# Peptides against a protein of PDB entry 4N78: the designs that were tried, part 195

Target 1, 186 residues: chain A of PDB entry 4N78
Amino acid sequence: HFQVICRLLGYQGIAVVMEELLKVVKSLLQGTILQYVKTLMEVMPKICRLPRHEYGSPGILEFFHHQLKDIVEYAELKTVCFQNLREVGNAILFCLLIEQSLSLEEVCDLLHAAPFQNILPRVHVKEGERLDAKMKRLESKYAPLHLVPLIERLGTPQQIAIAREGDLLTKERLCCGLSMFEVILT
Target 2, 155 residues: chain B of PDB entry 4N78
Amino acid sequence: MAELQMLLEEEIPGGRRALFDSYTNLERVADYCENNYIQSADKQRALEETKAYTTQSLASVAYLINTLANNVLQMLDIQASQLRRMESSINHISQTVDIHKEKVARREIGILTTNKNTSRTHKIIAPANLERPVRYIRKPIDYTILDDIGHGVKW

## One batch from the design tools (peptide; made by RFdiffusion4, then SolubleMPNN)

Design b2_p21_6_s3 (from b2_p21_6 with L1M N2S K6Q E18K E20R)
Fold by OpenDDE base, seed 5:
Structure b2_p21_6_s3 (fold): chain B 186 residues (1-186), chain C 155 residues (1-155), chain A 21 residues (1-21)
Amino acid sequence: as target 1 above (186 residues)
Amino acid sequence: as target 2 above (155 residues)
Amino acid sequence: MSVGLQILLELREEVLEKARE
């Protein structure tokens, strides 16, 4: 699903969605969640000491339950605050999954373009073969596929200019060093 | 442009007119041959003259048709070439627009991104062109992300 | 397919067609 979404939205659509999600998250955090947090801070016990370990896990739990009774019994916390937190969580997860999907698409695009851009993978060398010789053979094999040199040789100045721009676009991708998710987390 | 104009305005219309005139001439020749045959005491000579005129007239018509046909074909070839050039120009404009749209889109999404924390071992190479719409960190392309996808080809 | 690659492939076809003429 996320791959389809990424393909449909493209960079522009993803940017718009991410911006809107950031706004929503910001609104939730600075609005409703902040208000609930402030309210919770007001009802939080001023002094809460650790109970003795001799009370055991049930006793300790009961102690904290008693101390936090007002918080636990706060019905709006469960219904509204947790829902908002869920929405924030979902938004974060959505952003993460979109970024992952986008990264996959970008890598796929890079792989598709690589043979045409003189980007060759490292070849596994069998015993007795020289890596350099294999790489040279591979380079020679794929040399006719290099698009920019071909266009530079046969194309008009305008075509060459467009080709260079296109080539640059194929090389510069977000997966090369950029993260959207990190921005969302900050 | 000048050649196409000449074909459209002069050569093809002229050729059509010539064919029309040739039709009129053929009719006159036919009438002449008929009358000549009737009036001539030497029917054999008259027949030979008719054959000669017929052959000449047919050859003339054939030449006119061929010339006109070639001119029309030439016109069509020139027009086809012009259309191809126009198509190419439109395509280049379209490609330019697509590149522009992509750059805008990348700029917009780029604003929502930050540099990935790379381990200290990777030299962050500053982008050579500051005018690039998207921040770019040069790192080796990791294709291993696709190793687990599809037919399981490990690179 | 990336926009860039698509454009490059289109240009390739165009220049090859022209070279054949």
Scores: peptide ipSAE 0.459, ipTM 0.755, DockQ to the pose 0.763
Fold by OpenDDE base, seed 3:
Structure b2_p21_6_s3 (fold): chain B 186 residues (1-186), chain C 155 residues (1-155), chain A 21 residues (1-21)
Amino acid sequence: as target 1 above (186 residues)
Amino acid sequence: as target 2 above (155 residues)
Amino acid sequence: MSVGLQILLELREEVLEKARE
């Protein structure tokens, strides 16, 4: 589903959606969540010591549940605050999944374009074969597929200019070193 | 452009007119040949003359058709070439626009991106001091402070 | 398919068609 969404929205659509989600998240965090957090901090037990490890994970959990029982039982916290946190969480997850899907799409695009851009994969050399000879053979095999040199040889100046721009767009992708998710977390 | 105009306005219409005129002339020649054959005492001579006129008429029509056909083909070739040039121009504009849109889109999404820094995994430092259990004193929490926050019903 | 690659392929076809002519 996310792959389809990425394809449908494109870079521009994804950017718009991400920006809007960030606004929503910001509004939730700075609004109701912040107020609840402040209130919770005020009512939080001043002294909460770690129980002994001998109680095990269930005992420790029960201890904290007991200490925070009054807070957990607060109806508004469950209905409003947790709902807002779920919304924030969903937004974050959405962004993460979109980024992952976009990255996969970009990688696929790069792989598809590689034979046309003189980007050759490293060939596994069998015992007794020279890597250089294999690479030369591969280069010769794919040489006719190189688009930019072909257009430069046969095309008009305008076509060459467009081809170079297209080539650059094909080579430069976000997946090469950029992350959107890190921005969302800051 | 001048050649295309000449073909469209002069050569092709002229050729069509000539062909039409030739059709009317052929009918006249046929009538003449028929009458000549009927009236002539020397049927062999009349037949030879008819053959000659028929051959000449067919040759002339063939020439006119060929000329007209060539002119039409030439016209179509010129028009096809013009259309291809226009198509190419439109395509180049479209491609340029697409490239521009893509660049804009990438800039927009790029603002939402940062460089992937392999942050060193922070080692979770376990607290060294085992603290003694403190007796829990339950104090009632006054949540009325939250009554003014959110869509809560004022009770 | 990448917009860039699509454009490159279109240009290739256009250039090859012209060269045949």
Scores: peptide ipSAE 0.490, ipTM 0.783, DockQ to the pose 0.769
Fold by OpenDDE base, seed 4:
Parts: structure tokens; C-alpha cells; sequence
Structure b2_p21_6_s3 (fold): chain B 186 residues (1-186), chain C 155 residues (1-155), chain A 21 residues (1-21)
């Protein structure tokens, strides 16, 4: 699903969605969640000492229940605050999944373009084979697929310029060094 | 351009007219030959004349048809070439626009990104082949559990 | 397919077609 979304939206669409999600998250965090946190801080016991272990688990639980009675009884916390937190969580997850999907798409695109850009895979060298020779063979094999040199040879200056731009765009992808998710988490 | 115009406005219409006139002429020749044959005391001579006229007329028509056909073909070739040039121009514009759009899109999404902390793992000296930058492969989180939720198409 | 690759492939076809003429 997310892959399809990525394909449909493209970079621009994804950017827009991500921006809006960030706004939503920001709004939730700075608004409702912040207010609840403030409220919770107000109702938190000023002094909460660790109960003695002699009270046992039930006693300790009751102690904390009593200490946090106001929080536990705060009904809106369970409903509104948690819902907002879920929304934030969902937004984060969405962003994560979009990024992952986008990365996959980008990798796929890079792989598809590689033969045309003189990008060769790492070759497994068997014992007795020269890496250089194998690499040379691969280069020779895919040389006819190199688009930029072909266009430079046969194309007009305009075509060459466009080709170079296209080549650059093909090589430069977000997955090569950029992360969106980290930005979202900040 | 001038050649195409000449073909369209002069040569092809002229050829068509000539061909039409030739058709009319053929009818006249046929009538003449028929009458000549009927009226002539020397039927053999009349027949030979008919053959001569027929051959000449047919040759003329063939010439006209060939000329017209060649002109039409030439016209089509010129037009095809023009169309190809136009197509090329349009394509280049389209490509330029697409590149621009892509750049804009990338900038927009780029502002939402930060550099991946590439752990200085030893630059495996990528052999001279432009090794793809080490793909930061995030640990894939399996979210397939969510695939059953909603009306979305399972891929 | 990336936009860039698509463009490159299109250009390839164009230049090859022209070269055949």
C-alpha cells in the first residue's frame, strides 16, 4: 500500500503529505498533549517516596494508586489525550512507512538505471578469477547501454544537456544519504 | 518550406489537373482511332496508327501518374520530417519541464530530510566503479500485519 | 522508473532514430 502511495504521490506529493503531517503532529504536541501534560504535572504528587518493601506488592500498588489517584481519575486522559497520542503515533508510523517505501522505490530505480550509467554491481570473484578481468568484461558487456556517451556522440547540444541533467537526477536519490524519519522525530 | 509549398500549391494540383486532362484526351484519342478505323479503307494502317496513339497516350498517362506519385511522396516525406522535428522540440520541452518539476519536488522533499549518519565505516575503497553509496538499509519493519486492515489492494 | 532514466531512454531512441535516417 505504501509503495503505491509513494508511486502515486511522487516526491512532491510525499513532501506535501509529510509537511501536513508534521503540522498536525506539531499541533497535537503543542496543543492538546501539552495541555494534558501540564495538567498532569499539576496533579502529580509533589513528593512521592518509594514505599517500603514491607508493604508488599499490593500495598505498594495501593500506595501508588493513592498517590496517583487524581491522574487515574482523570477520565479525559484516557480518552482525549491517548487518542491524540495515537494520532501522533500513527503519523510517525505513516512517515516511517512512507520513507521506507520511498527508499525501496529509489533503490529500485537506481538498480534499473545502473546498467545505463556504467554502474556495475559488485562482482563476486571466484578463486582464480581476476577481479579486474571480470569487471572489464562486465563493463564491455554493458558499454552499449551507456546512455550519456551515446547521446553525447549522436545528439544535439540540447539533447546532451538534457541527458546530463537526467543522468544526474537518476544518480542522486534520497536513499543515498538522506532520511526523512529522523527529521520527523526531532 | 518553399519546396513543400510548391508541391502543395502547384505541383500536385497541377499534376492532378494534367492527369484529368489526359483522361479527357484519352477519350478523344479513342474516338479518333475508332472513327479513323471505321472510315479508313486501309484497316491495317489505321490499326497501326491506333496502336501508336494508344502507346503514346498510355505512356503519357503513366508518366503523369508517376510524377504525381513522386511529388506526393516527396510532400509526405517533407511533412514527416517536419513532424519529427516538431515532435523532437515538444519532447525536449516536455523533458525539460519534467526535469524541472523533479528538481522542485526533490527540493521540497529535501527540506524534510537530514543527512544519514553514515558511520565512518572504513571507506571500503569502492573500486573505480562508482559504487553506490552504502545504502543505509533501515531494519525493515514488517507491517504486513496492517495489510488486512482496510479496503486497500494487497500487493 | 525514474524521470531521469525515462528521459535518457527517450533521448536514446530519438538520437538513434535520427542516426538511422
Amino acid sequence: as target 1 above (186 residues)
Amino acid sequence: as target 2 above (155 residues)
Amino acid sequence: MSVGLQILLELREEVLEKARE
Scores: peptide ipSAE 0.454, ipTM 0.748, DockQ to the pose 0.714
Fold by OpenDDE base, seed 1:
Structure b2_p21_6_s3 (fold): chain B 186 residues (1-186), chain C 155 residues (1-155), chain A 21 residues (1-21)
Amino acid sequence: as target 1 above (186 residues)
Amino acid sequence: as target 2 above (155 residues)
Amino acid sequence: MSVGLQILLELREEVLEKARE
């Protein structure tokens, strides 16, 4: 599902969605959630001493239930605050999953483009084979697929310019060094 | 462009006019040949002259038709080539726009990104002072402390 | 497919078509 969403939205659509989600999260955190946290801090017992171990586990639990009764019984906490927290959580998860899906798509695009851009994978050298010879063979094999040199040889100046820009766009991807999720977490 | 203009404005219209004129001339030649045959005492000579004129007239018409046809074909080829060039130009513009849109989109999403701090794996400097593993002396859990809580059988 | 790659492939086709002519 997220892969389809990434394909449909593209970079621009994803950016817009992410920005809006960040705004929503910020609004929820700084607004409703903050207000509830402040209220909870006000109603929290100032002095919560550990009850004597002599009361046993049930007695200790009852003690804490009594001390936190006002918090536990705060109906708005369960209905509004937790819902907002759920929304924040869902938004964060959504952002994470979109980023992951986008990264996968970018990697796939890079892999698809690699043969056309003279990007060769590291060849596993079998015992006894020279790495250089294998690389040369691969280079020779894929040389006819290189798009930019072909266009530079046969194309017009305008085509060459567009090709170079296209090539650059294909090589430069977010997955190479950028993270959106880190921004969401800060 | 000059060639296409010449074809459209001069050669093709001129060819059409010439063809029309040739048709009119053919009619005149036919009338002449008919009259000449009727009036001539030497019908064999008149027939030979008619054949000559007919052959010449047909050849001229054929030439005009062929020339006109070739000019029309050439015109169509030039127009087709122009359309291909226009298509190419439009495609290049479209590609340029797409590249631009992609760049803008990437900038927009880029604002939402931070550099992956390859956190240099802080060498977990093993604290030099390996605090001697406090030998977890498993103190036997003295369960006798629980003997007083339940209905313990007074031994 | 990447927009860039798509454009490159289209340009390749255009260039090759022109070269055949």
Scores: peptide ipSAE 0.468, ipTM 0.766, DockQ to the pose 0.748

Design b2_p21_6_s4 (from b2_p21_6, 7 letters changed)
Fold by OpenDDE base, seed 5:
Formats: C-alpha cells, sequence, structure tokens
Structure b2_p21_6_s4 (fold): chain B 186 residues (1-186), chain C 155 residues (1-155), chain A 21 residues (1-21)
C-alpha cells in the first residue's frame, strides 16, 4: 500500500502529506498532549519513594497504584490523551513507512538508470578471474547504452542541456543521504 | 515559408486552373480535328494531323498533371517537415516543464529532510554544485536491497 | 521510472530519429 501511495503521490504529494502530518503532530504535542502532561505533573505525588521489597510485587504494585490513583482514574487520560498519542504514533509510523517505500522506489530507479549512466555494480570475482578484466568487459558491454554521450554526439544544444539535467536528476535521490524521518523526530 | 506559400497560393491553384483550361483547349482541338478531317480532301493527312494534335494534347495534359502532382507532394513534404519541427519544439517544452516540476518537487521534499547520520567510516563527499536541487551525500548505492526481489543476478 | 531517465530515453529516440532522417 505504501509503495502505491508513494508512486501516486510522488515527491510533491509526499512532501505535502508530510508537511501536514508534521503540523498535526506539532499541534497535538504542543496543545492537547502538553496540557495533559502539565495536568499530570500537578497531580503527581511530590514524594514517591520505593517501598521496601518485603512488600513483594503485589504490595509494591498496590503502593504505586495508590500513589498514582488520581492519575489512573483520570478518565480523559485514557480516552483523549491516549488517542492523541496514538495519532502521533500513527503519524510517525506513516512517515517512516513512506520514507522506506520511497527509498525503495528511488533505489529501483537508480538501478534502472545505472546501465545508462555508466554506473556499474561491483562484480563478484570468482577464483582465477581478475576484477579489472571483468569490469572492462562490463564497461564494454554497456557502453552503447550510455545516453548522455550519445545525445552529446547527435543532439542539439538544447537536447544536450536537457539530457544533462535529466542525468543529474537520475543520479540525485533522497536515499543517497537524506532522511525525512529524522526531521519528524526532532 | 515563402516556398510553401507560393505552392499553396500560386503554383497549385495555377496548376489546377491550367488543367481546366487544358480541358477547354482539348475540346477545341477535338472540334478542329473533326472539322479538318471532314473538310480535308486528304483524309490520311488529316488523320495524321489529328494524331499529332492528340499526342501533343495528351502530352501537355500529362505534363500539367505531373507538375501539379509534384507540387502537391512538395507541399506535403514541407508541411510534414514543419509539423516535425513543431513536434520537436513541443517536446522540448514538455521536457523542460517536466524537469522543472521535478526540481520543484525535490526542493519541497528536500526541505523536509536532513542528512543521514553517516558512519564515521564513510567520507561524505559534498556535491560540488551548490545549485543542485537536492543536497545529497554520495553513498554507495546498496543494490543488495533488491537482491531479494525477482530473479535478479546475485552478484 | 524516474523522470530523468524517461527524458533521457525520449531524447535518445529523438536524436536517433533525427540522425536517420
Amino acid sequence: as target 1 above (186 residues)
Amino acid sequence: as target 2 above (155 residues)
Amino acid sequence: MSVGLQILLELREQVLAEAAA
């Protein structure tokens, strides 16, 4: 699903969606969630010491339950606050999954373009074979596929300019060093 | 443009008119030949003259048709060439627009990105061109990500 | 397919067609 979404939206659509999600998350965090956190801090016990271990796990649990009774019984916490947190979580997950899907798509695009741009993968060398020889063979094999040199040779100046721009666009992708998810987490 | 205009406005219409006039002339020639044959005491000579006129007239018509046809073909070739040039121009514009849209989109999404935390071992090569729409760190493309997709050659 | 690659392939076709003409 996310792959399809990425394909449908493209860079522009993804950017718009992510911007809106960021706004939503920011609104939730700075608004409702912050308000609830402040309220919770006000009702938080000022002094809460660890009970003695002699009380056992049930006793300790009961102790904390008692100390946090007001928080636990805060009905809006379970409904509104947790729902907002879920929304934030979903937004984050959505962004993560979109980025992952986009990265995959970009990698695919790079792979598809690579033979046409004189970008060759590192070849596995079997015993007795020279890496250099294999690379040269590959270069020779794919040389006719190089688009920019072909266009530079046969094309008009305008076509050459467009080709160079196109070539640059095919080489530069977000997956090469950029992360959207990190921005979302900040 | 001048040649095409001349063909469209002068040569082709002129050729058509000439053919029409030729028709009228052929009719006159036919009448003449008929009358000449009837009035001539030497029927053989009259017949030979008729043959000559007929041949001449047919040759003239053939010439006119051929000329007109060639002019029409030339016109079509010029028009085809013009259309090809227009197509090329449109394609150029379309490609330029597509590139521009892509650049804009990349800029927009780029604003929402930060550099990935690179391991200390990978030298971040800053792109030399500051005008690049997206600042990227050249990392080796990990093609292995797609190794599990399809029957690709496991390198 | 990337926009860039698509354009490059289109250009290839165009230049080849023009060269053949």
Scores: peptide ipSAE 0.440, ipTM 0.748, DockQ to the pose 0.745
Fold by OpenDDE base, seed 4:
Structure b2_p21_6_s4 (fold): chain B 186 residues (1-186), chain C 155 residues (1-155), chain A 21 residues (1-21)
Amino acid sequence: as target 1 above (186 residues)
Amino acid sequence: as target 2 above (155 residues)
Amino acid sequence: MSVGLQILLELREQVLAEAAA
């Protein structure tokens, strides 16, 4: 589903959706969530010391339950906070999944374009074969597929200019060194 | 452009009119030949004259059809060339617009991106003085003591 | 397919068609 969404929206659509999601997340964090956090901080025990280990695990658990009783009761009464947190979580997950899907799509596009742009895969050299000879053979094999040299030879100056721009656009992708998700987390 | 205009406005309409006139003329020639043959005492001469007029008229029509056909073909070639030029121009504009839209879209999404920090393998320099971790003897917590307190929903 | 590759392939077809004419 996310792959289809990425294809339908394109770079522009994805950018718009991501920007809007960031606004929503920011609004939730600075508004409702912040208010709940402040309220929770007010009901937090001022002094919470680690109980002695002699009370055992059950006693320690009961101690913390008692100390956090007001928080638990408040959280149960104020379920809206959890809904907002879920919305933030869903937005973050959505952004992550969109970025992953976009990266996959970009990699696929790069792989599809590679034979036409003189981008050759690393060749596995068998024992006894010269890497240089194999690479030259591979270059010769795919030479007829190179689009820019063909257009430069047969095309008009205007076509050549467009071809070079198209070639550059095909080579440059976000997946080569850029991350959107890191921006979302900051 | 001047040649195409001449073909469309003068040569092709003129050729069509000439063919129409030729049709009318053929009818007149046929009538003449028929009457001449009936009225002539020398039927052989009349027949030869009819053959001559028929050949001449057919040759004229053939010439007019050929001329008109060539003019139409020439017109179509010129129009095809014009359409190819227009197509080329439209394609160029379309491609330019698509590239521009893509660049704009990439800039927009690029604003939402940061450079991937290549994790430089920082050699974790182990601090020289390994403070001997005090052996925390993890006593296994027996959780069986909690079995009696849990209001476990019996599935 | 990327916009860039699509344009390149279209240009290839155009250039070949023009060269054949």
Scores: peptide ipSAE 0.434, ipTM 0.747, DockQ to the pose 0.703
Fold by OpenDDE base, seed 1:
Structure b2_p21_6_s4 (fold): chain B 186 residues (1-186), chain C 155 residues (1-155), chain A 21 residues (1-21)
Amino acid sequence: as target 1 above (186 residues)
Amino acid sequence: as target 2 above (155 residues)
Amino acid sequence: MSVGLQILLELREQVLAEAAA
């Protein structure tokens, strides 16, 4: 599903969605969630000492339940605050999944373009074969597929310019060194 | 453009008109030849004259048809070339727009990105010298050292 | 497919068509 979304939205659509999600997350964090956190901090027991281990696990649990009774029974926390936190979580997850899907799409695009751009995979050379000879053979095999040289040879100056720009766009992708998710977590 | 315009506005219409006039003229020539043959005492001479006029008229028509056909073909070639040029121009514009849109989109999404901190995961350089696990040489615990501490019952 | 690659492929077709004509 996320792959389809990435394909449909493209870079522009993804950017817009991500920006809006960030705004929503920021609004939730700085608004409702912050208010609830402040309220919770105010009602939090100032001194919560660990009860003696002699009370056993049930006694200790009961002690903490008693100390935190006001917090646990805070109905608005469960209904509103947790819902907002869920929304934030969902937004973060959405961003993560979109980024992952986009990265996969970009890698696929790079792989598809590679034969046409003189980008050859590192051939695993078995012991005894000259790496250079194999690479030269591969280069010669794929040489006719190189688009930019072909266009430079046969194309008009305008076509050549567009080809070079297209080539650059094909080579430069976000996955080559950029992360969106790190920005979101910040 | 001037050549195409000349073909469309002058040469082809003119050729069509000339061909039409030639058709009308052929009819007149035919009537003349028929009457001349009927009225002439020398039928052989009249026949030769008819042949001459017929040949001349047919040659003229053939020339007009050929000229018109060539002009039409030339017109079509020019138009085809113009269409190809227009197509090329449209493609160029379309590609330019697509590239521009892509660049804009990339800039927009780029703002939402940060450089991947290549945490130089220090390649845990496996210490080259695998320190030979110091073979825990179990030195036999010489328990004789404890012989002096305990009041061993002298059996 | 990448927009860039698509454009390159289209250009290839155009250039080849023009060279053949």
Scores: peptide ipSAE 0.446, ipTM 0.760, DockQ to the pose 0.758
Fold by OpenDDE base, seed 3:
Structure b2_p21_6_s4 (fold): chain B 186 residues (1-186), chain C 155 residues (1-155), chain A 21 residues (1-21)
Amino acid sequence: as target 1 above (186 residues)
Amino acid sequence: as target 2 above (155 residues)
Amino acid sequence: MSVGLQILLELREQVLAEAAA
């Protein structure tokens, strides 16, 4: 689903969606969530002693539950604050999944373009085989697929210029060194 | 443009008219030859005259048809060339626009990106449980799958 | 498919067609 979304939106659409999500997240965090957090901090017990370890995990949990009973029972916290937190979480997850899907798409595009751009994978050489010979064979095999040299030979100056730009666009992708998710987390 | 205009406005219409006139003339010649043969006491002479007129008429029609055909072909070639030029221009514009749109889109999304190599100065407190580096088992990407892509050659 | 690759492939077709004409 996310791959389809990436294809449908493209770079521009993804950018717009992410920007809007960031705005929403910011609004939720700085608005409702912040207000609830402030209120909760005021109601938070100032002195919460660690219960003795002798009570075990269930006893400790019950102790903290009792200490935080007023907070947990705060109806608006459950209905509004947690909902907003869910929305924030969903937005973050959405961005993450979109980035991952986009990266996969970009990698696929790079792989598809590679034969046409004289980008050959490093061939695994079995023991005794000359790497250079295999590479030369591969180069020779894929030489007719090289688009830019073909266009440079047969095309008009305008076509050559467009070809070079297209080639550059094909080689340069976000997945080569850029991350969106880190920006979202900031 | 001048050549195309001349072909469209003068040569081809003129050739068509000439063919039509030739058709009318051929009919007249045929009638003449028929009547001449019937009325002539010297049938051999009449036959020779008919042969001469027939040869001349056929030659003239053949010439007119050939000329017209060549002119039409030339016209079509010129038009085809013009269409190709227009197509090339449209394609160039379209491609330029697409590249531009792509560049703009990349800039827009680029604003939302950061370099992966930026040293996370923030000590991500490694969770105490060092997730054992899942040995990135580099599954060798079988690039042989790509061998079938692009060559159109069914291996 | 990358926009760039698409354009390159289109150009290839165009150039070959033009060369054949």
Scores: peptide ipSAE 0.444, ipTM 0.765, DockQ to the pose 0.690

